# Designs tried in a protein design run: peptides against a protein of PDB entry 2AUS. Part 177

Target 1, 323 residues: chain A of PDB entry 2AUS
Amino acid sequence: ADIKREVIVKDDKAETNPKWGFPPDKRPIELHIQYGVINLDKPPGPTSHEVVAWIKRILNLEKAGHGGTLDPKVSGVLPVALERATRVVQALLPAGKEYVALMHLHGDVPEDKIRAVMKEFEGEIIQRPPLRSAVKRRLRTRKVYYIEILEIDGRDVLFRVGVEAGTYIRSLIHHIGLALGVGAHMAELRRTRSGPFKEDETLVTLHDLVDYYHFWKEDGIEEYIRKAIQPMEKAVEHLPKIWIKDSAVAAVAHGANLTVPGIVKLNAGIKKGDLVAIMTLKDELVALGKAMMSTQEMIERSKGIAVDVEKVFMPRDWYPKLW

## One batch from the design tools (peptide; made by RFdiffusion4, then SolubleMPNN)

Design b2_p22_5_s3 (from b2_p22_5, 9 letters changed)
Fold by OpenDDE base, seed 3:
Structure b2_p22_5_s3 (fold): chain B 323 residues (1-323), chain A 22 residues (1-22)
Amino acid sequence: as target 1 above (323 residues)
Amino acid sequence: SELLARIREWEARPRRIAERLA
């Protein structure tokens, strides 16, 4: 999520009509909810699916989906995409994650040895999915981006860990315990980050949502519920972006593939096969799709399919048909 | 740590939410 991407301008003369679309900051509250993502502080105990069902009940919603399962016992950052934004969670599934974990050692180990061994687990690790996982139990590599030891209290080690999506912290702790020679288990786990969503001022509880919905419906106060819901565009901040002409927006919103002439600007480093976000010049999410060209090919070519459009989010009527 | 205390508080609250929303 933290990779700064260069923006390459292909058409510096492209303008946008201010009357078309609904930029993330200009959506009426009902429309904001329809295209929203909650940065939920998932409580431990319930499944991620139960919590999504509760959000639907609290906010009187037909549809919602979560940005990557947290185990029942795991708390913290669970992005929940609402209504028309529900499918944006697909952008969050492959995103990096951060956790704070409590590891309990099964024997006494000098602090210097704990620190040294845990540092060796930064980088590429081999994991097998746990038995309880719906994922096929094949050995696979995963990246540990960083391990930050926060506290060591005898046999208890509190640490922050940044990991590639689908890294099992329980398995990491088990392997650290084996490397220390005493064994270890995961006592507690909290997710502090899921891609662009982190433990910050946007993090809300289920109780906050109950109260904020009440303030809106009974008292007419929109401020709290508006603040509690992020625009769906937040859920794609970590993706490579392609910004398109106003004249291309309606076609993409109708499910047409993005062609090269529609591109105004794009991020550097797009590869063929990458998941990309198609944006308006007002930073509205039009669609997610698969890049059919590299960034360089999208610059050099005058024609061809740039993006195979997989998921449309924008309504068909926000921009006029100009074809 | 304050963070460990927060984690434990987060662990204590959800049973009550589940009971209220069930």
Scores: peptide ipSAE 0.039, ipTM 0.657, DockQ to the pose 0.110
Fold by OpenDDE base, seed 2:
Structure b2_p22_5_s3 (fold): chain B 323 residues (1-323), chain A 22 residues (1-22)
Amino acid sequence: as target 1 above (323 residues)
Amino acid sequence: SELLARIREWEARPRRIAERLA
């Protein structure tokens, strides 16, 4: 998620009409909610599905979806996409995750040995999904990006861990315990990051949402609920982006594939097959799609399909049809 | 509401990780 991508400009003279679209910061409150994502602090106890159902009830919404399941006992960062933004969660599924975990050791181990063994779990690890997972129980490789030991208190080890999507921290802790020779289990787990969503000023509770919705509906104060809901564009910050001409926006919003002439600027390092976000020059999310070309091909070619559009988010009428 | 009571109950549960990071 922290990958700074270079921006390559193809058309430095491309302008955007300020009268067209609704930039993320300029949406009326109702429209902001319709294209919103909540950075929810999921409490321990409920399922991620129960929490999504409660958010729909609290905010009087028809649709919502979460950016990756947390187990009932696991707390922390759960992105919840609202209404028209609901399908943006597909961008968060492959995103890296961070957790803080409390590991309890089943025997005494010298601190130096704990530190040494845990460091060996950085990098590629082999995991088997737990029995209760909807995922086929085949062995799979997953990347552990980093392990940071925060505290060691006898048999209790508090650590931060950055992992590839679908890494099971419970299984990681089990394997660490085996490697230490004493065994271990996961006592507590909190997710501190899910792609671009982290523990920051945007993190809100279910209680906060109740209060903020009340302030809006009963007191006419929209500021709190506006701040509690992020624009859907937040959910694609970690993706490579392609910015398009105003003249191309309506076509893409109608489900047409993006062609090379529509590109104004793009991130470096796009590969064929990558999930990309198609953006306006006002940083509005038009669509998600599959790159059909590399960044280099999109620069060098004068024509062809650059992106196979998989999911449109922008309404068809925000930009005029110019074709 | 019953929902608010349940929300408050779940949010009030001890979070040892949060207590150790504070």
Scores: peptide ipSAE 0.028, ipTM 0.602, DockQ to the pose 0.823
Fold by OpenDDE base, seed 5:
Structure b2_p22_5_s3 (fold): chain B 323 residues (1-323), chain A 22 residues (1-22)
Amino acid sequence: as target 1 above (323 residues)
Amino acid sequence: SELLARIREWEARPRRIAERLA
């Protein structure tokens, strides 16, 4: 489940002008696409890069990026951020992932032993990145949040697994097989979740995108393509948020750091160094940045830099300069 | 299981779409 974060209100009298900005649910279709993220059902076969290239071709886009590579043989949830939203994928890279995996055992193992050993892999595990990984091949710790066995059929074990970003399920299955004493390999893998993106009504295929784009361009029906594209704000739902005054929005949109007086409300549990989303009071994403203070410091202090702004998403003209 | 069948179905359908888009 998404971590529900408490919202602490610092200024309960802060209002927002309804004429400023473009709330995620009220963007014209062209603007919605420019600030969109597709929850793509990536097919097995193509690389994540090939699929992104196809989306760009289908939707006539200049830029797009994906929220974390799926191997060619791996299907399922691939967030693809579009145009002006392309950089939001960096918020999805550190997000937890869920998979459904089929593990094939190389020998017969009693079901009770399978269940017992797989439960021992919940928690901290040591992994070595595959040879093909761009990541330096050093041993690293990763967290397995949960393992849920769905089905055991002889040597085939179907399971759901929630993992820290950059956990290799193939390596996990290999180590489970070693612990069982018979060996194992990954037969099938599907990603069912990438941070806030999951298997739900927002999941679309490449075929859906072709059809929905056609309905818009040839038939004038925008409803399908509008529903197929999520607002970029979806891609930051899992991050701690800071909501700012209308008077602070234009400055942050110009790349100025967020100062404490600009804060209206914020999530609890922000630590110094955390990646945070800076939001308007209309839940529009202004920028991503690094917290320079804790939540407690942002409440108690009257001044200072709260967030070092790293990436601006909002156009500079959506809110007026009020300085 | 229905889920295993769905995973296998997800493997079977998309090769044809990828081949048409390539």
Scores: peptide ipSAE 0.050, ipTM 0.653, DockQ to the pose 0.091
Fold by OpenDDE base, seed 4:
Structure b2_p22_5_s3 (fold): chain B 323 residues (1-323), chain A 22 residues (1-22)
Amino acid sequence: as target 1 above (323 residues)
Amino acid sequence: SELLARIREWEARPRRIAERLA
C-alpha cells in the first residue's frame, strides 16, 4: 500500500464522460453500501466469520466477506467487504499485514541480545503452518518486512511487525524464543494493518456500526454510515492498476478480457501473472484480473490480451456498450 | 506502556459487544 507506483500514460487524449459510472465519492448511500468495505476493529473473542455474520445482521445484508482471518483471540483491522464488493477480499488476502504483538519470554535475556536476535528475523523465514490452518502443512518461506521493538519490560517484549500474508506471528515468536535460548510465547496480538486498511479514522467497531445504522434508518442521518463504509476501490489501492477507455468499460463489465487498445494508462512494474485492478478514468473498479503481459509489453504491443478478467465488480449498465 | 494499555482496552471492549449482540 505504501509503495507509490509510477503511472505510465499511453493515451494522453483520452477523456471520460462525466455522465457515465458512479465515482467512489458520488455513490448514493445504498449503492455505496453495495460496493463498500468496512475497516472493522474486530474484537477479541468471536471468530472472523461470526463477526461477518453480525455485520450482515446489523446492516441487513445478504453477503459479506473478510480480507483475511483473524484468530478469535486476535483483535484489530479486519476489512469486511459488503454485498457486490464481497469478492474484493481476494485483493486483500495476498496483501501485507502489520501486527503489534506482545511476546513473553520464559527466561531473563539482556535487552541487547533481544534486539540483536529479533533483527535477525527480518527478511525471509521458514514457517510450518499450524495444524488448524486450512493450508497444506508444507514448509514455506515468508517475508518479515520489518520488526520494530516498541518496548521491553523484563520478559515482556512489545513489537510491531510487518509481514507477508499468511505469516504466523505465533510461530515467529516461538522461533525467536528458541533463538534466545529461553523460549517464548505470544501473549497478545493485534492486527494494525491489512494492505491499505490500517488503524486510522476509518476504523470502526461493531458498536459504531449499530449506532450508525440506527442513525440512518431511524433518524435519516446517512453521514455516519457513509463514513463508516469505504468504497471498494480502497481495497485495491495496493494493487497495480490499469486505467481503461470509456469504450472498453462495458465490455470488461460483461466479462471480456482487456485488450491492449483499451489501455489509457497503467502502473509501472506489472509482471505477467500479477493480480491487477482494472479501473475507469474516474478511478472506479471495473474488475480484477491476471496480467497476461508485463507493463513493457502493454506499452510496446498494439494488440493482444493484456488482462485475463477474473472478477467483475462494475454493473454492466454503468457505461454504454460502444461496440 | 500506553500501547499495552490500549491493547488491554481493546481486549476489554469485545466482551461488551458480544454481550450486546447476543
Scores: peptide ipSAE 0.034, ipTM 0.658, DockQ to the pose 0.091

Design b2_p22_5_s4 (from b2_p22_5, 7 letters changed)
Fold by OpenDDE base, seed 3:
Structure b2_p22_5_s4 (fold): chain B 323 residues (1-323), chain A 22 residues (1-22)
Amino acid sequence: as target 1 above (323 residues)
Amino acid sequence: SELLEKIAAWEAIPRRIAERLA
């Protein structure tokens, strides 16, 4: 999520009409909800699916989806995309994640040895998915970006860990325990980050959502529910972006592939096959798609399909059809 | 409401990580 991406301008003369679209900060409350993502503090106990069902009930929604399963016993950051934004959760699947974990050791180990061995688990690790996962149980490499030991209390080790998507913290702790020679298990786990979503002022409980919805519906106060819901564009902050001309927006919103002439600016380092966000010049999410060209090809070429559009989010009527 | 009771019951589950971070 913290990857700074250079922005390359292809058309420095491109302007946007202020009358077209609905920028994330200018959506009426109903429209904001329709294109919203909640940074939920998932309680321990319920499944991620049960929590999504409760959010739908609380907010009177037809559709919602979560940005990556947390086990029932695992708490913390669960992005929940609402209504028309529901499919934006796919942008969060490849995103890095952070956890705070409590590891319990099955024997006494000197603190210096714990610190030294845990440091060796930064970088590439080999994992096998657990039996309970829907993922095929094959060996795979995953990145551990960092391990930060927060506290060591005898056999209890509290640590923060940043990991590649689909890294199993339970498996990491098992391997650390083996390397320490005493064995270990995961006592507790909380997710503190999922891509651009973290523990910050945007984190809300199910209780908060009940109260904030009540304040809006019964008292006419929309401020709380507005702050509790992030625009769907938040869920794509970590993706490489392509910004398009106003004249290209309606075509993409109708499901047409993005062609090279529609590009105004783009992030550096896009590769063929990357998931990219197609944005307006007002930073509105139009669609997600697969890059069919590199950044360099999109700069050098005058024509061709730049992005295979997979998922449209923007309504067809926000921008005029100019073809 | 049954909803509020269920929410309260889930949120009342002890969070050992939260207790150690506090």
Scores: peptide ipSAE 0.042, ipTM 0.616, DockQ to the pose 0.742
Fold by OpenDDE base, seed 2:
Structure b2_p22_5_s4 (fold): chain B 323 residues (1-323), chain A 22 residues (1-22)
Amino acid sequence: as target 1 above (323 residues)
Amino acid sequence: SELLEKIAAWEAIPRRIAERLA
């Protein structure tokens, strides 16, 4: 999520009509909810599915989905996509995660040895998925991006860890404990980041949602519920983007593939096969798709399919058909 | 509601953890 992607402009004269579409910051409250994502502080206790069911009940929604399962005992950042935005969670599944973990050691270990051994777990690790995982229990590699020790108090080690999606922190702690020679277990775990979603002013509780929905429905105050829900475009901030002409938007919204002439600007470093977000010039999410070309090919070519459109989000009527 | 009471009880747990880490 922290990788600043360069933006390459193909058409510096491309303009957008201000009368077309609904920019993320200018949606009526009902439409904002229909295209929303909640940065939920999931409490420990319930499953991620139970929490999604409660959000649907609280906000009177037909559909919702979460951006990556947290275990019942794990708290923190759970992105919950609402209604028409529900399918945007597919962009969050492969996103990096950060956690704060409390590891309890089963014996006394010198602090210098703890620090040295934990540093060896940065990089590629081999993991087996837990028995409760729907994932086949095959050995797999996962990347640990960083380990930051926050505090050591005797046998208790508080640390921050950045990991590739689907890394099991419980398994990491078990392996650290084995490497230390005394064994260890995960005492507490909180997820502090899921791709673009982090612990910030957008993080809300289930109680906040109850109160904010009440303020809107009973008191007519929409400000709180508006602030508690992020636009679906937040859920794709970490993806490479392609911005398209107004004349191409309606075709893509109808499920047509994006062709090279429709591109106004794009991020550097797109590879063939990457998941990309197709955006309007007003930063509205039109669709997710698979890149059929690299960034370089999209710059050099005058024609061809740039993106295979997989999931459309934008309604078909927000932009006029210009074909 | 029983649901709101359960939510309140669960949301109190992270606060108690944060107080121990402070």
Scores: peptide ipSAE 0.165, ipTM 0.752, DockQ to the pose 0.599
Fold by OpenDDE base, seed 1:
Structure b2_p22_5_s4 (fold): chain B 323 residues (1-323), chain A 22 residues (1-22)
Amino acid sequence: as target 1 above (323 residues)
Amino acid sequence: SELLEKIAAWEAIPRRIAERLA
């Protein structure tokens, strides 16, 4: 999520019609909800699926989906995409995660040794998924981006950890405990980040959602529920982006692949096979797709399929058909 | 710890939500 991507402009004369589309900040409340993502503070106890079911009940929604499962006992950041935005969660599945964990050691270890050994777990680690995971139980590598020790109190170690998607913190703690020679277990776990979603002013509880929905429906106050729901575009902030001409938007919204002539600007560092977000010049999410070219190929070529469109989000009528 | 406080604050929320939706 923290990767700053350069923006390369291909067409500096491209303009957008202000009458077309619905920019994220200009959506009526009903439309905002239809294309919304909640940064939910998931409580400990319920499953991620139960929490999604509660959100659907609270907000009177037909569809919702979560941006990567938290175990029942795990609290914290759970992105929940709403209604027409439900499938934007696919952008969050591969996103990096951050956790705060409490590790309990099964013996006494000097603090200097704890710090030294935990630092060695930054980088590539080998893990086997737990039995309960829907993932095939094969050995796999995962990246630990960083470990930050927050507190050491005797046998209790509080630490922040940034990890590649699908890293199991419980398994990491088990291996740290083995390396320390005394053993360890995960006492507590909270997710503090899922891609672009973190613990900030956008984090809301199920209680907040109940109250904010009530204020809207009974008191006519939409401000709270509007602030509690992020635009779906938030869920793709960490992806490389391609911005397209107004004349290309309707075709992509109908499921046509993006061709090179439709590109106005794009992020640097796109590789063939990357998941990319196709955006309007008003920063509206049109679709997600697979890059069929690198950034360099998209700059140098005059024609060809730039993006294989996998999932359209934008309605077909927001932009006119110009073909 | 800050972690334990954040975890503890919402352990009762499933019951409170059920009561408000009843």
Scores: peptide ipSAE 0.035, ipTM 0.620, DockQ to the pose 0.089
Fold by OpenDDE base, seed 5:
Structure b2_p22_5_s4 (fold): chain B 323 residues (1-323), chain A 22 residues (1-22)
Amino acid sequence: as target 1 above (323 residues)
Amino acid sequence: SELLEKIAAWEAIPRRIAERLA
C-alpha cells in the first residue's frame, strides 16, 4: 500500500467536465453509503461473516462483503464493502496485511536469541495452510515483509509483522517457536492493516455504526455516518491506476474494455496480468480490470486493448455516451 | 438490545487486551 507509484501523463491537455460523475467527496449520503467501505474494528468473538451480517442489519443494507477473513478470535481492521461497492473487496483480498501479535514461548530463551531468530523470518517463508482453511493444504511460499519486536517480557514477545496476503501468523509463531527450540503459540492477534485500511481515525466499531445510523435516521445528523464510511475508491488506493478520458468513461461503465486512446495518465510499473483500477480524472472508480499491456506498451502503442474490464462499479449514466 | 449488549461485550475485549499489552 505504501508504494508511491509514479504517474505518467500521456495526455496533458485532457480536461474533465465538472458536471459529470460523483467524485468521492461529493456523493449525497445515500449514494456515499451505496459506494462505501467501512474500516471496521472487528471485535474478537464473531466470525467475519457474522459481523458483515450485523452491519447489513444495522445499516439496513441488501449486500456487503469483507476484504479478507479474520479468525473469530482476531480483532482489528476488517474492511467491509457496502452495496454497490461490495465487489471492491477483490482488490483487498490480495493486499498486504499487518498484525500485532503476542507470542508466548514455552520455555526461557535469551532476548538476543529471540531477536536474532525472529529476524531470520523476514523474507520468504514456507507455510502450510491450517486444516480449517478453504484453501488446498499445499505447501506455499509467503513473504514476511518485516518483523518489528515491540516488547519482550520473559516468555511473552509482542511484535508487529507485515505479511503477504494469506500468511498465517499462527503458523509463523509456531515455526519461530520451533526455531527457538522451546516452542511457541499465538496468545493474541490483532490486524492493524489491510492494504490501504489501517488503525486511524476512520476505524469504527459496530457500536459506533449503531449510534451513527441512529443519529442519521432519527436526528437527521448525517455527519457521523458519513465519516464512518469511506468511499469505495479508498479500497483501490494500493492498486496501479489508469485515468481515462471523459469520453471513455461511459463505454467502460457499459463493460467495454479500455483501449489505449482512452488513457490520459497511468501509474508506472503496470505489468501484463496486473489488477488495475480504471479511474476518471476526478478519481472516481469506474472499473477493475486485468492489464493486457505493460505501462510501457500503453504509452508506446496508439491502439489496442489496454485493460480487460472484469468488474464495473460506476453507474452507466454518470457520464454521457460520447461514441 | 441483545445485539447491543453482545456488541459491547465483544468490543470491550480489544480494549482489555490493549491495556494488558501497554
Scores: peptide ipSAE 0.058, ipTM 0.678, DockQ to the pose 0.550

